Peptides against a protein of PDB entry 4PN1. Designs and how they scored, part 60

Target 1, 261 residues: chain A of PDB entry 4PN1
Amino acid sequence: KIEMNFLNKPIVPDTTKVISNFLTHYLITEPVEHVEIEAKLGTLIDLETQNRFEFPVMNETILNPEFNLRTRFESDMTASEHKYLNEFLNQAFRDSQKPGRLPFAYKHTKQVDLFYETEDNSRDKIRVSKNQSDNQVLACVKKRRVADLFLYCPNDAFDIRISISDELPVSMPSGNQQPSLTRLKDRVGYVHQEIKIDLTKTTQNDPVYDTTERHELEVEFGNIADLRDRAQKAKDGMEAPLFRRVQLFMDNVRILRREHS

## One batch from the design tools (peptide; made by RFdiffusion4, then SolubleMPNN)

Design b1_p14_3_s2 (from b1_p14_3, 6 letters changed)
Fold by OpenDDE base, seed 1:
Structure b1_p14_3_s2 (fold): chain B 261 residues (1-261), chain A 14 residues (1-14)
Amino acid sequence: as target 1 above (261 residues)
Amino acid sequence: DPRILTSENSKIYL
């Protein structure tokens, strides 16, 4: 007979608890109405050295937002790293189609994002997203970054930023307005158990610095309603469903951030 | 308009 521990009951990693509490705050305590919750792979950069941040820890560590560590987060990777992750996810997709597995869903999308200034000159811009093939409007939103949680991952290829955003649907800009910025997005999306994994190549034209490309990988909670329900249950004293969902999310993130060519 | 991207973007790997 084997037991899990001397209490013979599951124990939750501290990382899961911390992230769960973070999410609960913005889902329940101070609820964001049109919330988007995603993790991006990238690099914590030390502003002093301009190299990857170094902190005296040996494993995945959530950074305390109360401390100014003089870092910035670069949500980008090389084309080769991005290609490798694409191939990795393609293989994972194929493997998931086998009997006895839960299959991935896959979607390839190409869209253009048009950014417009607001009349009040607010920091938040209006984003109009259109399908590149037929110019159909997919969304028109005002996105506000609400909060970030950073994970320093010294043993992995990437660090992680978990972001809470509010994507408020808004009316289309007037026809006389010109976009201040346009961005092309080529995105391949994988969905497994309502966790979305997106590889995105973004192209942006800059009149001064020429065309730039970014290569991003993001992991998103695909069912916010379910997550909010779980968070509410956690507030009510039943934490297990939330912990399980956060654990699943983070395990997917951990798989991806460990991969490198 | 330099702010408007053209459709000449290369595809991603999939």
Scores: peptide ipSAE 0.014, ipTM 0.468, DockQ to the pose 0.014
Fold by OpenDDE base, seed 5:
Structure b1_p14_3_s2 (fold): chain B 261 residues (1-261), chain A 14 residues (1-14)
Amino acid sequence: as target 1 above (261 residues)
Amino acid sequence: DPRILTSENSKIYL
């Protein structure tokens, strides 16, 4: 007989365990109430050289957040790379509509995000999101970045930032307040097995600088309640459901970060 | 139409 290994049991990659533990902390141990969990494609930049960070490893590596590596993460790509990924995901969408496959869902959204200062002078801003076509309010939230986990990917076109955020619903700002910042977002969203994949073009007008455009790709857990349930089971000693869900999420991320023209 | 402003020709029909 052929066996998987000398125990003849599945083994979970260490990357999956580390990410699962990271998520469990903010889902169960110190729970974030309105949690958002997403991975963004981008580049780790060395602050000293302003080039892509170089670390002495040969494969996907989770960086220890306790070490100050003097880096920043740029969640951006070229317009050409963004276009290629759009075409790639469009083809994946078409292929998923065939018999025997689980289909993608798709949504195209154009919105404007208005940022307002808070009355308590907190660093967190209130974000009001509106649909560009009819000016309907889509959301009003105060988003706080709770934690980041960075993956250095030397063999791929992009590095990865996994972010934990708290999106607290809040009341609309006073009618007398002016937004401190305005962003236009053109987003195409794909959903497969409750994993969201979004391509977003962001346009921002700065009063000091010229108009800037950013091209982003993000992957998000679409069912937080299910993920929290899996994390609780993991804390109770049943880790397999959480590991399977994290593995699915990371495989989607790995597919996307390898694609380039 | 799964197109963004940077992708003029990546249109699919749903």
Scores: peptide ipSAE 0.018, ipTM 0.566, DockQ to the pose 0.015
Fold by OpenDDE base, seed 3:
Structure b1_p14_3_s2 (fold): chain B 261 residues (1-261), chain A 14 residues (1-14)
Amino acid sequence: as target 1 above (261 residues)
Amino acid sequence: DPRILTSENSKIYL
C-alpha cells in the first residue's frame, strides 16, 4: 500500500495559499464592492535593462509587492503568440463538446470602448462599451485598479499579473459630451466551469502616433459571488473550497502560459 | 519566426 505522505493527506501548494490570502483581503477584509479579478499574460520588464526581468529563482514565484523590483508589466504579446493561443483554445473548445466532458461556452464580441472625462476631472475615466454592429450599450463603468500581484514564471513564455479592480457602474455621459479616447476591441471569450478566458485584440488610433494594436489574454473569475462566499468560509476556518477554486483558476493560467508557437 | 507580427497573425478566429 502506498500513501501520499506521512499523514496520508493531500497538502495545498504554498502558491495557492498566498493567492487565496491576497484575494480574501479584497473580497472580505477590505472588500471591493464591484470587484473584478483577472490574470493577464505578459512580461515583467526590467526597467534598467528593458529586457525580461531575471530573478534568481527556478520556478513560478509570487513577487513580494512590498519590494520595488524596478519592473513594469507588459500585458501585450505578439500577434503570432496570440494566434497560437486562439487556435489552442479553439481546439480545447471543440474537445470539450465531446461526451463525458464539461463544455466550454463561447462568445465573440466586437465592441468599441469610448472613454470620457469625469466632471470632477478625476484620473478615472468613464468607459462606455458599445457593440460595433448595432451600437447597443454593453456597459458604462468607471474602473479603478486596486491592487496587483505579479508571478514571475522563468520556465514559461509569459509572466502573470493578477489584478484586483473596482468596476463601478455609472450613468451614461451627457449626449453632448465627446469621448477623449476610442478603442476598438475584437474579443473572443471562452467560459469553462465559470472561469472566463478572453483573447482580445485592441486597435487604437492616435492622431499623433500610428495605429497601434495590442494582443491580450486574460483569465477571470466568472462567479464573484461564489468566490466571495468561499473566501468568507476560509476566514471562518474552512479553507478547502477557496483553495480548490483558486487551484482551478491557476491551473488554467498555467496551461495557457506554457503554450507558445 | 513565430514572433513576426503580420496582418494574418493578428486575426482572431471564430
Scores: peptide ipSAE 0.015, ipTM 0.560, DockQ to the pose 0.017; fails the geometry check
Fold by OpenDDE base, seed 2:
Structure b1_p14_3_s2 (fold): chain B 261 residues (1-261), chain A 14 residues (1-14)
Amino acid sequence: as target 1 above (261 residues)
Amino acid sequence: DPRILTSENSKIYL
């Protein structure tokens, strides 16, 4: 006979609890109506040194947002890293098609995002997303960043930003309006157990800084309704379903941030 | 139009 611990009961890592509470707040307590919840791989940069942030911890650590650590988060990676992750995910996709596995879904999309100024001149721009191939409108939203949670990952190639955003559907801008910015996105999307993993190359032409390309990897909760249901149950005293979902999400993130050439 | 972003080698593998 073997038991998992002296209580013979599952124990939830503190990281899972903290993230779960964070999510519950914006799902239930102060609910964001059109919530998007994603984790991006990137680097916490120390504003003083302009190098990767160094903190006296030895493993994955959620940074306390109450402390000004004088950091910025760069949600970018090298083309080489991005290519490697693409190959890695392609292999994971192939492996998941084998008998006994839950398969990935896969989709490659090319999108153009057109940003428009709002009438109130708010910082929040209207984003019109179109399919590059047929110019079909995919979405028209006003996205607002609500909250961030940063994970410092000293043992891995990347740090993590978990973001809560509000993606408000809005009407199309007037036909007389010109976009203030046009962004091209080449996105490969993988979905496994309703967790979305997107590799995105974003091309932007800045008149001052020339054409720039960003390489991003993001992991998103693909079923917000289910997540909200789980969060509600957690508020009602049954936390296990939420913890399980958050653990799944974070394990996927952990796999990805550890993977490098 | 400088607001239109251009891409030459914007391909993700698969």
Scores: peptide ipSAE 0.016, ipTM 0.495, DockQ to the pose 0.014; fails the geometry check

Design b1_p14_3_s3 (from b1_p14_3, 5 letters changed)
Fold by OpenDDE base, seed 2:
Structure b1_p14_3_s3 (fold): chain B 261 residues (1-261), chain A 14 residues (1-14)
Amino acid sequence: as target 1 above (261 residues)
Amino acid sequence: DPRILTVENSSIYL
């Protein structure tokens, strides 16, 4: 007989616990009402060197937000990396359609985001998202960034930012209001076990700056109600369901951040 | 219009 350890019980990685506690705080302790929880692939940049941040660790490490590390996070990748991930996910989609697997869902959407100023001139603009093909309104929200958790991943192509946001549904702006910003997005969405993986391409044409294209990959919890239930159970002393869900989420993130051509 | 951010004609696809 073989056992997994001297207790013969599962052990939870510290990363899972830390992230679970982080999520529990904003799901239960100080609950964000319309919470969005996503991880973005990108690069932690050292503000002093303008290069990728270097920290004396050898593996995935959650950075302590209490320390000012003088970093910024660039939620971007090269066109080549983004293309590779698109192809990788396409293959994963195809493979998941095989017998014995849980299939991906897939959707390609071109959307336009229209940003409107609020009456109070708050920093939080109203975002109206529309489908480019039929002008159908997909969402109308005010999004506020609540908290971030950064993972430095020295062995991988990307670092990770996990973000808690509040996406408050709001009424459509009045017909006489003009958007202050219009953003076109080409988005491919993959869903597996209620984890959403989105590739987004955005091109910016600024009269002052050269045309730039942003390439983003984000992983999102697709079932917040279930996650909140799991977090509540964790607060009540049953942590396993939350840990399992966070582990699934992070494993998907880990797969993606390791992939590059 | 500097307020318009656009996507290239090349698209992400399956």
Scores: peptide ipSAE 0.041, ipTM 0.549, DockQ to the pose 0.015
Fold by OpenDDE base, seed 5:
Structure b1_p14_3_s3 (fold): chain B 261 residues (1-261), chain A 14 residues (1-14)
Amino acid sequence: as target 1 above (261 residues)
Amino acid sequence: DPRILTVENSSIYL
């Protein structure tokens, strides 16, 4: 007979607890009404060296946001890396359609995001998203970045940024306003167990600089109501449901950040 | 709404 440990009880990794507490704060303690919670793959860049940041740790580490490490996060990868991840996720999709598995859902979207200045001259812009094929309005929101949590991952190809955002639905801008920025998005989306994985190719035209293209991979919680319920239970002393959901989310992130060509 | 395409024909790079 074997046991898990000397208490014979499951133990939760510290990373799971820290992330769970971070989410609970913005779901329950200081609740964001229209919350979006996503993780992006990218690179922590040292502002002084312009190279990948080097921290004296040997594994996945959550950085303390109270310390200014003079870093920036670049949510980008090479076209080759992005293509590899697309092929990897396509194979995962196919394998999930087999009997005995939980299947992926799949969507491919091409949209244009139009950014407008607000009437109150706030820093937050209004984003109008339209389908490129028929110009149908998909969304009109004012998005505010609320908080970030950075994971330094020295053993993997990518570092991680977990972001809390507020996406407030707003009325369409006046017809006389011109967009200050236009962004084209080609997005392939996969959903498994209400965790959404998106590969996005973004094209942006700058009036001063040449057209830039970015390649992003993001992982998002697809059921915020369920997550908020789990966070409330955690606040009330029942943490296990929240820990299980965060563990699932992070395991998917960990799979993806390890993959490279 | 987003279009659902076959995986083999809907890659960003295809």
Scores: peptide ipSAE 0.020, ipTM 0.626, DockQ to the pose 0.014
Fold by OpenDDE base, seed 3:
Structure b1_p14_3_s3 (fold): chain B 261 residues (1-261), chain A 14 residues (1-14)
Amino acid sequence: as target 1 above (261 residues)
Amino acid sequence: DPRILTVENSSIYL
């Protein structure tokens, strides 16, 4: 008989524990009421060199937020990388429709985001998202970034930023109010086991700045209530459900960040 | 006038 280790029990990767603790803090300890939790693919840029950051590690590494590493995170990729990931996810979608698999859901949305100043002149703008085809309101929120956790991934095409945000639902701005910023987005969304994967394409066109394309991929927890329940159980000493959910999330992220054109 | 980010020619799709 072969055993997996001298205890003959599975062990949890340290990365899973660290991320789980990070999430538990903002789900339970200092709870964000309308929490959004997402991972974005991108690149950690060294501010001194303006190239990808180089850290003396050989694998996926969570960076300690208490240290100033003199980096910025660029949540973007090339058009070719984005296209490749789109094709990859399309194939994954098709394969998941086969018997014996859990299927992806898919949605393609062309939307406009309208940003409005608040009456109190808060730094947090109101974002109204509308469907471009019928002008139906998809969401109206004030979004605040609460915390970030960065993963340096030296063996993969992308680094990762996990972000905690507060998305407060708010009433629609007055009809006479004009937006201070408008963004048109082409978004395809994939959902598998309540994990959301979104590809978004935009182009910035400003009279002052040159036109630039933006291509983003994000992975989001689609069931926050369940995640919060799991985090509470973890605080109460039952960590396995939370670890399993975080592991699922991170495995999906790991699959995606390894793919490139 | 507001700053605008736009979607251009090629669309992402299933």
Scores: peptide ipSAE 0.042, ipTM 0.530, DockQ to the pose 0.015
Fold by OpenDDE base, seed 1:
Order: C-alpha cells, then sequence, then structure tokens
Structure b1_p14_3_s3 (fold): chain B 261 residues (1-261), chain A 14 residues (1-14)
C-alpha cells in the first residue's frame, strides 16, 4: 500500500496557507463588500537599481508586507511575451475542448474606460466602462485598492501581485463632466472552473508623450460568493475547501508565469 | 512595431 506521508493525510504548501489567510481576512474578518481578487503577472522592480528585484531566496516567496523592500510592481510585459501567452492560452483552450476535459469558455471584448474625478477630488476615480462596438455601458464603479500581496518568483519570467480591491458601483457622472483619462482595452478572457484569465492590451493616448500601450495578464477568482463561503468555512475550522480553491488558483498562475518563448 | 502585436491579432484559431 502507498501512503501520502507518515500520517497518511493531505498536507498543503505553506504558500497556500498564507494566501488563504490573506484572502480570509478581506473576505470574512474585515470584509470588503464588492471585492475583486486578482493576480497580475509583472515584475518587482528594485527602486534603487531600477532592475528586477533580487532577494536571497531560491523559489516562489511571498514577501512580508511589514518590510519595506523599496520595490514597485510593474504589471506589464512586452508585446511579444503577451502574444506568446495568448497563443499558449489559445492552445490550452483547444485542448480543453477534447472529450474528457472541462472546457474553457472564451470571450473577446473591446471596451473603453473613461475615468472621472470625484466631487471631493479623492484619489479614487469613477470608471465608466463602455463596449466599443455599441457604446453600451458595461459598468460604472469607483475602485479602491485595499491590499496587495507580492510573490517574488526568482525562477520564473514574472513575479506576481495578488490584489484585493473594492469595486463600488456608483452613479454615472453628470453629462457636463469630462473624463480626465480615457483608455482603450482589447481583452481576451478565458474561464476555466470559474477562474478567469484575462489578457489585456491597454492603449492610452497622450497628446504630449504619444500613445502608450500596456500588456497585462490577470487571473481572477470568478466566483466570489463561493470563495467567501469557503473562507467562512475555513474560519469555522474546515480549511480544506478554501485550500483546494486557492491551490487551483495558484497552480493556474504558476503555469502562466513559467511560460516564455 | 510592438503596437501591431495586439490581442486581436492572436486568433483563437491559431
Amino acid sequence: as target 1 above (261 residues)
Amino acid sequence: DPRILTVENSSIYL
């Protein structure tokens, strides 16, 4: 007979526990009402060197937010890297359509985001998202960044930022108000087991500095209600459902951050 | 030009 270990019980990686606790805090302990939870691929930049951050660890490591490591996170990649990941995900989509697999869902969208200043001139802007094809309003929200958790990944092409945000639905700005910023988004979204993977090209026009383009890959929990339920169960002593969901999420992230041409 | 490398250019049918 083969056993998993000397206790013959499942064990979860420490990374899974730490992330699970982080999520539980903002789902249950200090609950964010309109929570969005996503991981973005990018690069931890050392503010002193302006190069990728280097830390004396040899594997995926969650950085302790209590320590100021003098870093910034750039949630961007090259167009070539972004294209490669798109092709990779397209192949994964195709493979998932085969018998015996759980299929991906796929959606390609183009939208425009219009940012408006708030009446109180707060840091949090109102974002109106519209479909580029028919100008239909998709959302009008005020998004607040609540917390970040950074993963330094020395063996992979990308580092990871897991972000907790509060996306509060708000009323549309007045008709006489002009947007302070406009962004065009070209996005392909892949959904597998209620985990959403988005590749987004964002274009921003600047009359002085020309048009800038950003290439982002994000992985999002697609079922927050389920995740919150799992987190509540974890607080009540049943951690396994939450751990399984976080493990699934992180495995998808790990697959993606390892891919490169 | 990186600007021509868009998500739109990467068809699901590649």
Scores: peptide ipSAE 0.027, ipTM 0.621, DockQ to the pose 0.015

Design b1_p14_3_s4 (from b1_p14_3, 5 letters changed)
Fold by OpenDDE base, seed 1:
Structure b1_p14_3_s4 (fold): chain B 261 residues (1-261), chain A 14 residues (1-14)
Amino acid sequence: as target 1 above (261 residues)
Amino acid sequence: DPVILTVENSKIYE
């Protein structure tokens, strides 16, 4: 007989536990009402060197937010890297359509985001998202960044930022109000087991910003209600469902961040 | 070419 370990019980990686606790905090302990949870691929940049951050670790490592490592996160990649990931995901999509597999869903969308200043001139702007084809309003929200968790991945092409955001639905800006910023988004979305993977090309024509075009890949929890339920169970002593969901999420992230041309 | 290597040109059957 084969057993998985000397206790013959499943064990989860420490990374899974740490992330699970992080999510539980903002799902249950200090709950964010309209929470969005996503991981973005990018690069941790050392502010001193302006190169990729280097830390004396040899594998995926969650950075302790209590320490100021003097880094910034750039959620961007080259067009070629982005294309490669697109091709990779297209292949994964095709493979998932085969018998015996759980299929991907796919959606290609183009939208425009219009950003408006709030009356109090707060940092949290109102974002109106419209479909480029018919100008249908998709959303009108005030998004607030709540927390970030950074993963340094020395063996992979990308580092990871897991972000907790609050997307508060708000009323449309007045008709006489002009947007302070307009952003075009071309997005292809892949959904597998309620985990959404988005490749997004963002075009922004603003001389104030250094980048006119960004290429991003994000992985998002597609079922927040389920995740919140799992987190609640974890708080109540049943951690396995949450661990499984976080493990699935992170495995998808790990697959993607390892891919490069 | 960033114009060519974009999500806009991406197709599911590529």
Scores: peptide ipSAE 0.015, ipTM 0.533, DockQ to the pose 0.016
Fold by OpenDDE base, seed 3:
Structure b1_p14_3_s4 (fold): chain B 261 residues (1-261), chain A 14 residues (1-14)
Amino acid sequence: as target 1 above (261 residues)
Amino acid sequence: DPVILTVENSKIYE
């Protein structure tokens, strides 16, 4: 008989524990009421070289936020990389429709995001999202970035930023108010086991700056209530459910960040 | 659905 280790029990990767603790803090300890938790693929840029950051590690590494590493995170990729990931996810979708598998769900959305200044001149803008086809309001929120956790991934095409945000629902701006910024988004969303994977192409026109285009891939927890429940159980001493959910999330992220054209 | 989403017909890459 073969055993997996001298205890013959599975162990949890340290990365899973660290991320789980990070999430638990903002789900339970200092709870964010309207929390959004997402991972974005991108690149950690060394501010000194303007190239990808080089850290003396050989594998996926969570960076300590208490240290200033003189980096910035670029949440973007090339069009070719974005295209490749789209094709990859399409194939994954097709394969998941086969008998014996859990199927992906799919949604394609084209929306416009209108950003408005708040009456109190808060740094957080109000974002009104509308469907491009019929101009129906999809959401009106004031989003605040609460915390970030960065993963340096030297063996993969992308680094990862896990972000905690607060999306506060707010009333629509006055009809006479003009947006300070407008962004067009073409989003292809995949959902598997309540994990959302979005490919987004964003076009932004600025009256002062030239048109900018961004290609993003993000992975998001689709069931926050369940995640919060799992985090609470973890605080109460039952960590396994949370670890399993975080492991699932991170495995999906790991699959995606390894893919490149 | 995503199976018909190709570079040729995808709105993202038009």
Scores: peptide ipSAE 0.024, ipTM 0.604, DockQ to the pose 0.014
Fold by OpenDDE base, seed 2:
Structure b1_p14_3_s4 (fold): chain B 261 residues (1-261), chain A 14 residues (1-14)
Amino acid sequence: as target 1 above (261 residues)
Amino acid sequence: DPVILTVENSKIYE
């Protein structure tokens, strides 16, 4: 007989616990009403060197937000990297269609995001998303970034930012208002076990970014209601369901951040 | 643009 450890019980990685607690806080403790939870692949940049941040660790490490590390996160990658990930995910999609697997769902969407100033001149602009093909309104929201959790991944091509956002549905801007910013998004979305993986090519002229085109990969929890239920159970003393879901999410993220040509 | 956001050689084309 072989056992997994001297207790013969599963042990939860500390990373899973930390992330689970982070999520529980914004799902249950101080709940965000219209919460979006996503991980983006990118690079932690050291503001002093303008190179990738270097920290004296040898593996995936959640950075303590209480410390000012003088970093910025660039949620971007090269066109070549993005293409590779697209091909990788296409193959994963195809493989998942085989017998014995849970299949990916797939959606290709081209949308335009129109950003409007608010009456109070808040930094939180109203975003109207429309389908490029038929101009159908997909969403009208005010998105607020609530919290971030950064993972430094020295052994991988990308670092990770996990973000909690509040996407408040709002009324359409008045017809006489003009958008302050227009963003074109070409997005291919893959869904597996209610985890959404989106490759997005964004075209915009935004002074915040050096280029007019960005290449992003994001992983999102596709079933917030289920996640909230799991988080509530965790608060009530049953943590296993939440840990399992977070582990699944992070494993998908880990797969993606390791892939490069 | 070298990035083609589609599933190559799949049953799904949009």
Scores: peptide ipSAE 0.028, ipTM 0.644, DockQ to the pose 0.015
Fold by OpenDDE base, seed 4:
Structure b1_p14_3_s4 (fold): chain B 261 residues (1-261), chain A 14 residues (1-14)
Amino acid sequence: as target 1 above (261 residues)
Amino acid sequence: DPVILTVENSKIYE
């Protein structure tokens, strides 16, 4: 007989615990009502060198948000990297359709995002998303970034930003308002076990990136209600369900950030 | 099959 360890009980990696606690805070302790939780692939940039940040660690490491590391996160990749990931996910989709597997679902969406200033001129803008094919409104929200958790991944092609956001549904802007920013999105979304993976090519004039085209990959928890339930159970002393869900999420992220041409 | 998003082959706005 083989045992897992000298206690013969599962042990949770510290990374899983840290992320779980981070999520629990914004799900339960100080709950965000319309919470979105996503991880984006990108690069931690050292503000001093403008190159990828270097940190004296040898593996995936959650950076302590209490430290000012003088970094920024660029949630972008090259067109070739993006294409490779698209092909990779397409193959993963095909493989998942085989007998004995849990299948991916996918959706290809072309949309336009229109950003409007708020009435009170707050920092957060109203985003109206419309389907390009029929001009139907997909969403009208005010998205606020609540918190970030950064993972430095020295052995992989990408670093990771996990973000907690509040997507507040709001009424449509007045008809006389003009958008301050318009961006076009070509998105392929994949869903596996309620984990959402989106590849998005965005065309916009973004002053931060000084480019008209952005290539992004994001991984999102697709069932917030379930996640919140798991987090509540964790607060009540039963942590295993939450840990398992976070582990699944992170394993998917880890697969993706390792892939490169 | 899922659509391949490429700079060359994918138009965001038709």
Scores: peptide ipSAE 0.024, ipTM 0.656, DockQ to the pose 0.014

